# Peptides against a protein of PDB entry 8YVU, part 66

Target 1, 39 residues: chain A of PDB entry 8YVU
Amino acid sequence: PQLCYILDAILFLYGIVLTLLYCRLKIQVRKAAITSYEK
Target 2, 160 residues: chain B of PDB entry 8YVU
Amino acid sequence: TWLTVLKKEQEFLGVTQILTAMICLCFGTVVCSVLDISHIEGDIFSSFKAGYPFWGAIFFSISGMLSIISERRNATYLVRGSLGANTASSIAGGTGITILIINLKKSLAYIHIHSCQKFFETKCFMASFSTEIVVMMLFLTILGLGSAVSLTICGAGEEL

## One batch from the design tools (peptide; aimed at target 1 Y22 R30, target 1 (a further copy) Q28)

Design b2_p29_8_s2 (made by RFdiffusion4, then SolubleMPNN; from b2_p29_8, 18 letters changed)
Fold by OpenDDE base, seed 4:
Structure b2_p29_8_s2 (fold): chain B 39 residues (1-39), chain C 160 residues (1-160), chain D 39 residues (1-39), chain A 29 residues (1-29)
Amino acid sequence: as target 1 above (39 residues)
Amino acid sequence: as target 2 above (160 residues)
Amino acid sequence: as target 1 above (39 residues)
Amino acid sequence: SSILEEIDQLLLLALQFLLEVLNLLFSLL
């Protein structure tokens, strides 16, 4: 049972980090698309 | 190609939001069917008493459906509607997280006060079960909020 | 305990899906960077 | 008691972050 809660915490943290990274990557893609349209 | 991928991601986020909403609704209905919350002493199920699984699920479902419809029909009015729905769902998700956090605090405090070393005591079991359900709902709500915020950012970028 | 395992399964599935999406986005960003360098 | 206090502090921090996100959203609107 304790191991399960630890795993939940790790998976939750991983999910948050991945969501943040995904958001950052999406912003980068958008910035790259805008810069390509101005050229 | 980039727009097509973004559209697929939006559809996926919308589906994730709908699934999250459905799971929250299922949990709400199961808890209401199995547990008589009215007879449970304390605020261990405060999130359920507030009706969060129901209204939260509705908001997330509407937001997800509108996002999918907006993406499929590619109409500017539907994009605005989806943006509004996603914003509303984000607010609902934030409120839900707050309620669930309060419930989690109460459940944890109950476990601590009663020194629930014996899991088989009915009160300790109910508090533990409530904590587990609240944690699950909290995760689902965070996932729903993440999807709604992502869809909101996508929709705002299309208007811009 | 059983609910914890169900949560683990859901979080794990979500993590896999996010990882796949992140990988796809990362590949797209790399492709966009390569096409911008050829111009 | 120390772990419970730490959880409470983390929860307060999460609430503050949520309020900041809400304020940011309102500032964009």
Scores: peptide ipSAE 0.435, ipTM 0.812, DockQ to the pose 0.019
OpenDDE base, seeds 1, 2, 3, 5: peptide ipSAE 0.411, 0.415, 0.416, 0.414; ipTM 0.806, 0.810, 0.808, 0.808

Design b2_p29_8_s3 (made by RFdiffusion4, then SolubleMPNN; from b2_p29_8, 19 letters changed)
Fold by OpenDDE base, seed 4:
Structure b2_p29_8_s3 (fold): chain B 39 residues (1-39), chain C 160 residues (1-160), chain D 39 residues (1-39), chain A 29 residues (1-29)
Amino acid sequence: as target 1 above (39 residues)
Amino acid sequence: as target 2 above (160 residues)
Amino acid sequence: as target 1 above (39 residues)
Amino acid sequence: SELIKQIEELLLKALEFLKKVLENLFSLL
């Protein structure tokens, strides 16, 4: 049971990090698309 | 630039790989310290008996460290070295996953055979604990493999 | 205890999906960068 | 370079170790 909670914490942290990275990457793609459109 | 972004991603992946390796080592150490695996009957801890937490963690750590070093120094020779290390780490991760799956199957089979309705029985408790640890290690190994593969692809892209 | 395992499964699935999406997005960014360089 | 050769040797050693691990795994099956 304690191990399950530890795993949950790790997976949760990983999910947050991946979400942040995904958001950052998505923003970068959007910025690149906008810049390409302005050229 | 896109190169700067890729470098940051490589560093992140390398750190993730090292972290995964460290966690795997910690789990291996904890299991070896708490449980006398050598005296446990059956194949419930086959992954531990095979030394997977140790060698897997070493491979992931080396791969991650080389990736970080390669990224930081930005040297062509280090890029190739990192690519090789990541490839080796990916293979090791795949092997580790296979070992863990086999261990998981054995643990699950043990639970089914003994009809572990009474979790308080020592054997059932050990099987359940083993299953939990194996699942955790499997997740960590998958994460490590994912990072290693990502780094490998990134390194291959830099060589092209 | 069962809830913990369910949460683990959900978080694991989420992690896999995010990883795949991140990979796809990264590939798209790379393709866009290559296309921009060829122009 | 000598360093590259050392790295290659280390990689080879790692591969050999991995092979040994695989053999042990197959022996357990």
Scores: peptide ipSAE 0.401, ipTM 0.800, DockQ to the pose 0.023
OpenDDE base, seeds 1, 2, 3, 5: peptide ipSAE 0.393, 0.392, 0.398, 0.391; ipTM 0.802, 0.800, 0.798, 0.795

Design b2_p29_8_s4 (made by RFdiffusion4, then SolubleMPNN; from b2_p29_8, 18 letters changed)
Fold by OpenDDE base, seed 4:
Structure b2_p29_8_s4 (fold): chain B 39 residues (1-39), chain C 160 residues (1-160), chain D 39 residues (1-39), chain A 29 residues (1-29)
Amino acid sequence: as target 1 above (39 residues)
Amino acid sequence: as target 2 above (160 residues)
Amino acid sequence: as target 1 above (39 residues)
Amino acid sequence: SELIEQIERLLLLATLFLKLVLDNLFLLF
């Protein structure tokens, strides 16, 4: 049971990190698209 | 620049791989220290008996370290080395997954055979514990494999 | 304890999905960069 | 270069280790 909680914590942290990275990447894609549109 | 993004991604993947490796080593060490696997009858700890937590972690650690070093130094020879290491780590990860699946099957079979309704029985407890550890190791191995494969793809892209 | 395992499964699935999405997005960004370079 | 040679040695070692792992895996079957 304790291991399950540890795994939950790790997976949760990983999920947060991936979400942040995904958001950053999405923002970059949007910025690139906007810049490409302005050119 | 796209190169900067790729570099950051490689570093992240490398760190993830190293972290996964370290966690695997920690689990392996803890299991080996707490449990005398050699005296446990059955194959519920087959992955540990095979030494997967150790060699797998080593491969992942080396791959991750090489990836980070390659990224930092930005040398062509290091990139190739990292690619090779990541490929090796990917293969090792795949092998590890296979071992873990086999271990998981054996552990589950053990639980079914002994009708482990009473988790307080030593054998059932050990089987359940093994199952939990194997599942955790499996998840970590999948994460490591994903990182290694991603790094391999990135490295291959740089070589093209 | 059972809830913990369920949470692990959900988080794991979420992690896989996010990883796939991240990979797809990364590939798209790369393709866009290549296309922009060829122009 | 010496570094390339070291990398090659490391790669060989990794390959040998992988083979060992595979052999052990086959023993598990």
Scores: peptide ipSAE 0.433, ipTM 0.797, DockQ to the pose 0.023
OpenDDE base, seeds 1, 2, 3, 5: peptide ipSAE 0.430, 0.427, 0.425, 0.428; ipTM 0.802, 0.800, 0.801, 0.804

## One batch from the design tools (peptide; aimed at target 1 A33)

Design b2_p30_1 (made by RFdiffusion4)
Pose (drawn by RFdiffusion4):
Structure b2_p30_1 (pose): chain A 39 residues (1-39), chain B 160 residues (1-160), chain C 29 residues (1-29), chain P 30 residues (1-30)
Amino acid sequence: as target 1 above (39 residues)
Amino acid sequence: as target 2 above (160 residues)
Amino acid sequence: CYILDAILFLYGIVLTLLYCRLKIQVRKA
Amino acid sequence: SFESEYDSFLSIIFVIFFIFLIIAIVSYLS
């Protein structure tokens, strides 16, 4: 009954999860590009 | 086979360490700049007053920078420094967890007994705001400490 | 406030959809 | 190209971090 930031609290978790998943995907794709471009 | 997986997967732990260090400065500067932290009737601030946002800000940052540079450049003396910075960051997080837990204990002891019936917006909106902020910091610090301990245990993997 | 939260509430849907598309594309690669 | 994108990402992270450190030092001295 006292909403706004209670619903806005899980959005910070949503932001953290996305901003870590994108970093992990970028590092993984950079490693895959390095391993595939060597030969 | 744990050691190999932890070794090949290393610099993302430094990414999340440096994300913790960077997001700790913004909260610490805003909370220590908006209002004085020594004239609180309920003495709610028990973590920002102890320097915790500025205690592990350029502390986690140096451990994340060393862990990132470790795979980028295999320096002779950088591998030794990376383990020390990881274990010092593990100790600093261990202390930060218990200081943040006693901050939650005092904030709940303030808001629990006759200070404010039901939710906030009666007399102590700052008490609920500080409680939510310190809960978010505690969760983020747990996320950062778990990766710091994992990197500390992964980095040795050998005698000395 | 509430509407401001709603404007950034669907940004996550599109961001996760593009993230899944990138994942499927990289899996094909 | 993927390594240059990663180096640019790290450079952005470091630039944002040093901006927040300067703001914190200035706020402490004020």

Design b2_p30_1_s1 (made by RFdiffusion4, then SolubleMPNN; from b2_p30_1, 24 letters changed)
Fold by OpenDDE base, seed 2:
Structure b2_p30_1_s1 (fold): chain B 39 residues (1-39), chain C 160 residues (1-160), chain D 39 residues (1-39), chain A 30 residues (1-30)
Amino acid sequence: as target 1 above (39 residues)
Amino acid sequence: as target 2 above (160 residues)
Amino acid sequence: as target 1 above (39 residues)
Amino acid sequence: SAQEEWDKMLEEMLKKLEELLKKALEALKK
């Protein structure tokens, strides 16, 4: 049971990190698209 | 094509938020069906007694839907409107998290006060169960907020 | 305990989905960078 | 395709939401 909660915490942290990374990448893609459009 | 893909991803985030809300609603319904919360002594299930799983899920669903609508609206024409909708969704998620945290604190306090050494005691079992459910709801709400915030940041980035 | 495992499953699924999305975005960023370099 | 079905479902949900929002706005105006 304790292991389950630990796993939940790890998975939750992983989810948050991935979400942040996803946002950063999305912003980068958008910036790249805008730059490409201006050229 | 790239913009279309990005739009699909944002819509996916909105759907994820809605799904999270639905899961929260399902959990609330299951808890209400399994446990007669009205007859439970103490404030262990205060959030359930207040109907939080229901209204919380509704608000979260609305937040998710608003996020999806915001994404579907072309930011080029309605950047401000989209940003507003995403911001509202983020606020809704934040409010949900706050409520769940408060409930979690109450549940933990209850466990501490009763010094639950025996898990099989009815009160301790109920308190533990309540805590588990609240934690799950909290995680779901955080996931929903994450999606809403992601959408908000994306919208804000388009305005800058 | 059973609920904990259910949560783990949900979080795991979410993590997988986010990872896939992240990978897709990363590929998009790379493609955009390559296209920008060729111009 | 599964994606098309998903998009259709999303569209239906959005339409329903828009209707609900419209009703809510009308209720707020009363």
Scores: peptide ipSAE 0.338, ipTM 0.796, DockQ to the pose 0.080
OpenDDE base, seeds 1, 3, 4, 5: peptide ipSAE 0.322, 0.334, 0.337, 0.336; ipTM 0.788, 0.781, 0.786, 0.787; seeds 3, 4, 5 fail the geometry check

Design b2_p30_1_s2 (made by RFdiffusion4, then SolubleMPNN; from b2_p30_1, 21 letters changed)
Fold by OpenDDE base, seed 3:
Structure b2_p30_1_s2 (fold): chain B 39 residues (1-39), chain C 160 residues (1-160), chain D 39 residues (1-39), chain A 30 residues (1-30)
Amino acid sequence: as target 1 above (39 residues)
Amino acid sequence: as target 2 above (160 residues)
Amino acid sequence: as target 1 above (39 residues)
Amino acid sequence: SAEEEWDEFLRKLLEEFNKLLEEAKRVLEE
């Protein structure tokens, strides 16, 4: 049971980190698209 | 092509919020149906008594739906509406997290006071079950908050 | 303990989906960068 | 298409949500 809660915490942290990275990547893609459109 | 990909991502985040909301409602319904919370003495299910699974799920669902609709119609007013709904959902999620933490503390305190090591007593079992459900709801609420904040940031970025 | 395992399964599935989306987005960013470099 | 499958999934989720809302309303009216 303790291992299960530890796994939950790790997976939860992983999900948060991936969500943040995904958002950052999405913002970068948008900025790149805007820059390409202005050229 | 890039706009289409971004739209799909926003829709995915909206769906994630709706899914989180539905799971929270399902847990709330299951707990209410099995334990009859109204007759349970104590504050073990304070989050359920406050109706958090219901109103929290409503806020997340509305936020998710507005995000999906905003993405599909690409109307400026819908984008603003989605941003507002996501902000409201973020506030609701924060409030929900606070309520769940308080409930978790009360449940843990109850377990500690009654020395529920063997979980053979009905009260100890209920407290343990409540703790597990509250933890699950807390995780779901954090996921919902994360998605709402992500959508809010994405929406704000589109308005700028 | 059973609820913990269910939560693990949900979080694991969420992590896999986010990872796939992140990979797709990363590939798109790379393609956009290559296209911008060729122009 | 993958988009159509996603839309169908969303529709199913919405339907389940509506059922839960109706159940919640019934509980509040009792």
Scores: peptide ipSAE 0.396, ipTM 0.805, DockQ to the pose 0.341
OpenDDE base, seeds 1, 2, 4, 5: peptide ipSAE 0.323, 0.330, 0.342, 0.317; ipTM 0.786, 0.789, 0.787, 0.783

Design b2_p30_1_s3 (made by RFdiffusion4, then SolubleMPNN; from b2_p30_1, 21 letters changed)
Fold by OpenDDE base, seed 4:
Structure b2_p30_1_s3 (fold): chain B 39 residues (1-39), chain C 160 residues (1-160), chain D 39 residues (1-39), chain A 30 residues (1-30)
Amino acid sequence: as target 1 above (39 residues)
Amino acid sequence: as target 2 above (160 residues)
Amino acid sequence: as target 1 above (39 residues)
Amino acid sequence: DAEKEWDEFLEQLLKLFNELLKKALEALKS
């Protein structure tokens, strides 16, 4: 049971980090699309 | 700018891979210290008996370290080396996942066969503990494999 | 304890999905960069 | 000199990994 909570914490942290990275990538894709449209 | 972002992502993935490997090693060490696996009857800890936490963690650690080094030095030979290491780590991770799944199935089967209604029975407790540890290791291995595969794809893309 | 395992499963699934999405986005960004370079 | 030694080590490591990759590919084909 205690190990489960530790795993939850690790997975939660990983999820947050991946979400932030995903958001950054999404912003980059949008910027690239805008730049492509301006050309 | 794009290359810089990709490099930062590779470093992050490498760090994640190393972290996953270290956690796997820690779990393996803890399990080996707490439980005398050699004295445990059955295949409940087959993954541990096979030494997966050790060799798997080593492969992931090496792959992650190579990825970080490759990113920092930005040398073509390092990129190729990192790609190879990540590929090897991915294969090792896949093998580890397979072993862990087999172990998990055996552990679950053991729990079902013995109808472990009494959690305090030694055999049932050991099976449950093994199952929990194997599940944790499986999750970590999947995370490590994901990072290694991501790094491999990144490296392959740089070579193209 | 049971809730912890359920949470682990949800977080694990979320992590897998985010990883796949991240990979797809990264591929898209790379394709966009290549297209921009060819222009 | 240290950098050259590191490069040599990396090259050896790369060769080892390539051999391991070949073995892995052979294992997958079998």
Scores: peptide ipSAE 0.346, ipTM 0.792, DockQ to the pose 0.031
OpenDDE base, seeds 1, 2, 3, 5: peptide ipSAE 0.341, 0.324, 0.335, 0.329; ipTM 0.794, 0.794, 0.791, 0.784; seed 3 fails the geometry check

Design b2_p30_1_s4 (made by RFdiffusion4, then SolubleMPNN; from b2_p30_1, 21 letters changed)
Fold by OpenDDE base, seed 3:
Structure b2_p30_1_s4 (fold): chain B 39 residues (1-39), chain C 160 residues (1-160), chain D 39 residues (1-39), chain A 30 residues (1-30)
Amino acid sequence: as target 1 above (39 residues)
Amino acid sequence: as target 2 above (160 residues)
Amino acid sequence: as target 1 above (39 residues)
Amino acid sequence: EAEKEWDKFLEELLRKFQELLEEALKALES
């Protein structure tokens, strides 16, 4: 049971990190799309 | 530049793969330190007996490192090498998942057969502990495989 | 303990989905970068 | 030459992985 909680913590942290990366990437895609549209 | 961003993302994936590998290695080491797996009867710890936490962690670590190096040097040969390493890591991850699933099935079957409602019996406790560790390792392996596959796809896309 | 396992499953699924989305987004960024370079 | 050695190393690594995969598959089938 304690190991399960540790796994939850790790997965939670991983999920947060991936979410942040996804958000950053999404912003980059949007910026690229805007730049391509202006050209 | 977009290229720089992509490189950072690949590096991040590589780091994630290395981290996953290290965690798997740590878990393997902890299990080996706490339990004498060699003396445990049955196939409950078959994944550990096979040395999966060790070789899997090594392969994932190497793949991650190669990916990072490939991204930093921006050499075509390194990109191919990284792609190959990521592919190899993906294969290793798949194998690891398979082994872990087998181990998990055996552990669950053992728990079911012995009606391990009470953790009072040492065997039931070990089976339960093994199941928990195997599940954790399975998750980590899947994460590692995901990162390796992602890097492989990214590398393949760069070669096209 | 049962809740912990459920949480593990949810977080795991979330991690996989995010990884796939991240890959798709990365491909989009690359395509956008190539298009911008050709212009 | 270094690239060729690296390629050889990668091929050997892949071969080892394939062998391990085959062993794992055999273990799964047993």
Scores: peptide ipSAE 0.381, ipTM 0.802, DockQ to the pose 0.033
OpenDDE base, seeds 1, 2, 4, 5: peptide ipSAE 0.374, 0.347, 0.376, 0.376; ipTM 0.799, 0.792, 0.796, 0.799; seeds 2, 5 fail the geometry check

Design b2_p30_2 (made by RFdiffusion4; failed a check: too like the target's own chain)
Pose (drawn by RFdiffusion4):
Structure b2_p30_2 (pose): chain A 39 residues (1-39), chain B 160 residues (1-160), chain C 29 residues (1-29), chain P 30 residues (1-30)
Amino acid sequence: as target 1 above (39 residues)
Amino acid sequence: as target 2 above (160 residues)
Amino acid sequence: CYILDAILFLYGIVLTLLYCRLKIQVRKA
Amino acid sequence: TYSSFLSTATVLLFFAIIFLVSVIVLILFH
């Protein structure tokens, strides 16, 4: 009954999860590009 | 086979360490700049007053930088420094967790007894704001500490 | 406030959709 | 191909960071 930031609290978790998943994907793709471009 | 997986998956732990260090500065500066932290009737601030946002800001940052540079450049003396920075960051997080837990204990002791019936917007909005902020910081610090301890246990993997 | 939260509430849907698309595309690669 | 995927992932990461900054600013505003 006192909403706004209570619903806005889980959005910070959503942001953290996405900003870490994109970092992991970028590092993984960079490693895959390095391993595939060597030969 | 745990050691190999932890070794090959290393610099993301530095990414999340440096993300913790960077986000810790924003909260610390805003909280310590918007209003004085020594004239609170409920003495709510028990973590920002102790320097915790500025205690592990350029502390987690250096451990994340060393961990990132470790795979980028395999320097002779950088490997030794990375383990020390990881274990010092693990100790700093251990302390931060208990200081943040006693900050939650005091904030709940303030809001719990006759200070404010039901939710906020009566007389102590700052108390609920500080409680939510410290809870978010505690969760983020647990996330950072878990990755710091995982990197500390992964980095040795050998005698000395 | 509430509407401001709603405007950035669907940004996550599109961001995750593009993230899944990138994942499927990289899996094909 | 992998350079194109890496560029796309970098662009999406930049927008995810901007989203997280917007969420932090909104929390601090409240």

Design b2_p30_2_s1 (made by RFdiffusion4, then SolubleMPNN; from b2_p30_2, 22 letters changed)
Fold by OpenDDE base, seed 4:
Structure b2_p30_2_s1 (fold): chain B 39 residues (1-39), chain C 160 residues (1-160), chain D 39 residues (1-39), chain A 30 residues (1-30)
Amino acid sequence: as target 1 above (39 residues)
Amino acid sequence: as target 2 above (160 residues)
Amino acid sequence: as target 1 above (39 residues)
Amino acid sequence: VYEELLKQVEELLELSVLFLQLVLDRLLSL
């Protein structure tokens, strides 16, 4: 049971990090699209 | 600029691979320290008996280190070395996943056969613990394999 | 304890999905960049 | 601002890599 909680914590942290990275990447894609539209 | 971005991504993947390897080693070490696997009857720790946490972690660590070194030094020979190491790590990861799946199946079967309603029974506890550890190791192995494959693809792309 | 395992499964699935989405988004960014370079 | 944030993230990543290398070196030395 304790290992499960540790795993949850690791997975949760990983999920947060991936979400942040995904958001950043999504913003980059949007910026690239806007820049392409302005050209 | 794009090569720089790819380089940063390779480093990140390499770090992830090394981290995964270290966690695998830590789990292997903890299991070996807490449990005398040699005296445990059954195949619930077959992956540990096979030494997967150790050799798998070594392969992933080497692959990750080579990837990082290759990225930092930006030398063609290092890129090839990293590609080779990542390929080897991918193979090792695949083998490890197979072993872990087999172990997981055995552990789950053991739990099912013994109708482990009482978690506090030593055998059931050990089987449950084994299952938990194997699941964690499987997850880590999948992550490591994913990183190794990604690095392999990136390395192959640089050679083309 | 059972809830912990369920949470682990959900987080694991979420991690996989996010990884796939991140990869796809990354590929899209790369393609957009290549297209921008060719223009 | 975004470029600066990216730079900070890069620096953080480098630090993380360095930390992992240190940990790995220590583990290998044991």
Scores: peptide ipSAE 0.394, ipTM 0.796, DockQ to the pose 0.085
OpenDDE base, seeds 1, 2, 3, 5: peptide ipSAE 0.406, 0.381, 0.385, 0.401; ipTM 0.807, 0.797, 0.792, 0.799; seeds 1, 5 fail the geometry check

Design b2_p30_2_s2 (made by RFdiffusion4, then SolubleMPNN; from b2_p30_2, 23 letters changed)
Fold by OpenDDE base, seed 5:
Structure b2_p30_2_s2 (fold): chain B 39 residues (1-39), chain C 160 residues (1-160), chain D 39 residues (1-39), chain A 30 residues (1-30)
Amino acid sequence: as target 1 above (39 residues)
Amino acid sequence: as target 2 above (160 residues)
Amino acid sequence: as target 1 above (39 residues)
Amino acid sequence: TYEELLKQIEELLAKSLELLLLILQRLLSL
């Protein structure tokens, strides 16, 4: 049971980090697309 | 195209938000059906007494639905509405987290005062159960908040 | 304790989906970067 | 209209937020 809570915490943290990274990548893709469209 | 991928992701986030909301609502309903919270002494179920599972679930569900609808119809007015709903859901989520943390502290204090070594005692069992439910609700609320914030950022990025 | 395992399953699934999406985005960013470099 | 519906949703959200704040204040006072 305690291991389950630890796993939940790890997975939760992972989810947050991935969400942040995803947002950053999304912004980068958008910037790249805009730059490619202007060329 | 990158736009198609982004749309799919927004839908996924919206679905996740709705799912989180539904789970929160289900838990709230189950707790209310099994336990007469009004007759329980102490602040162990203060979050439930405040109706957090209900209004929180509603907010997240509405936000998620609006996000999905906005993405499907690609209408500017829907995007703004979704952004507003997601912002409100984010605020609600933050408030909910605060309430749940306070409830958790009270529950833990209750367990400590009663020296609940024997979890088979009715009072200790209820306190432990409450703590577990509150923790789960806290995690779900944080997930909902994360999805709402993500959708808000995505929506804001589309408006800029 | 059983509720914890259910939460773990949900979080795990969410993490997998996010990881797949992140990988797809990363590939897109790389392709965009290569295309921009060739121009 | 869709615009009217959106306005109603916004108003509902504002009311909900206000209620949430009131609940929070009550919880803090208890």
Scores: peptide ipSAE 0.401, ipTM 0.797, DockQ to the pose 0.024
OpenDDE base, seeds 1, 2, 3, 4: peptide ipSAE 0.374, 0.385, 0.375, 0.370; ipTM 0.789, 0.794, 0.785, 0.785

Design b2_p30_2_s3 (made by RFdiffusion4, then SolubleMPNN; from b2_p30_2, 25 letters changed)
Fold by OpenDDE base, seed 5:
Structure b2_p30_2_s3 (fold): chain B 39 residues (1-39), chain C 160 residues (1-160), chain D 39 residues (1-39), chain A 30 residues (1-30)
Amino acid sequence: as target 1 above (39 residues)
Amino acid sequence: as target 2 above (160 residues)
Amino acid sequence: as target 1 above (39 residues)
Amino acid sequence: LYEEIEKQIDELLSLTKALLDEILKRLLSL
């Protein structure tokens, strides 16, 4: 049972990190789209 | 093409919120059906007594639905409405997390008082079960909060 | 203990979905960058 | 183990409160 909770914590941390990276990537693409529209 | 992908992401986050809400409702319903919380002594199920699974699920469901509708109709007024709903859901999620943590502390204190060396004692079993359910609800609430915050940031970025 | 395993399964599925979305977004960013370079 | 879990819960609660305060600050600045 303790191993399950540790796995949950690792998966949760992984999910948070992926969400942050995804947000950063989304912002970068949005900036690229705005720059292409101004050209 | 990129705008369509961004829209799909908002829809996905909205669906995630709705799913989280539905799971919370299901857990609340199951707990209420299996255990008569009103007859359980102590504050082990304080989060359930406060109706958190119900109102929390409603807030997340409304937020998710509004986010999906806002994305599909692409109307400025709906975007603002979705932003407001996501903000409200984020606040509700934070409050829910606080309540669940308090409940978890009470459950742990109860386990400590009874020195639950024997898992088969009815009181210890109930406290352990409550702790497990509260932890699951806490994780679901954190996931819902994360999705609501993400949608809020996306919506705010579209209004700027 | 069973609930912990269910949570692990949900978190694992969520992580897979996020990873797929991240990969798709990264591919789209690359395509947008290539298209802007050809103009 | 229970004492360690309680300590971790308290740390998590502190982190959650800090995040909530930051969100509130951002909302009030809008």
Scores: peptide ipSAE 0.437, ipTM 0.807, DockQ to the pose 0.018
OpenDDE base, seeds 1, 2, 3, 4: peptide ipSAE 0.435, 0.437, 0.480, 0.431; ipTM 0.803, 0.808, 0.823, 0.804; seed 3 fails the geometry check

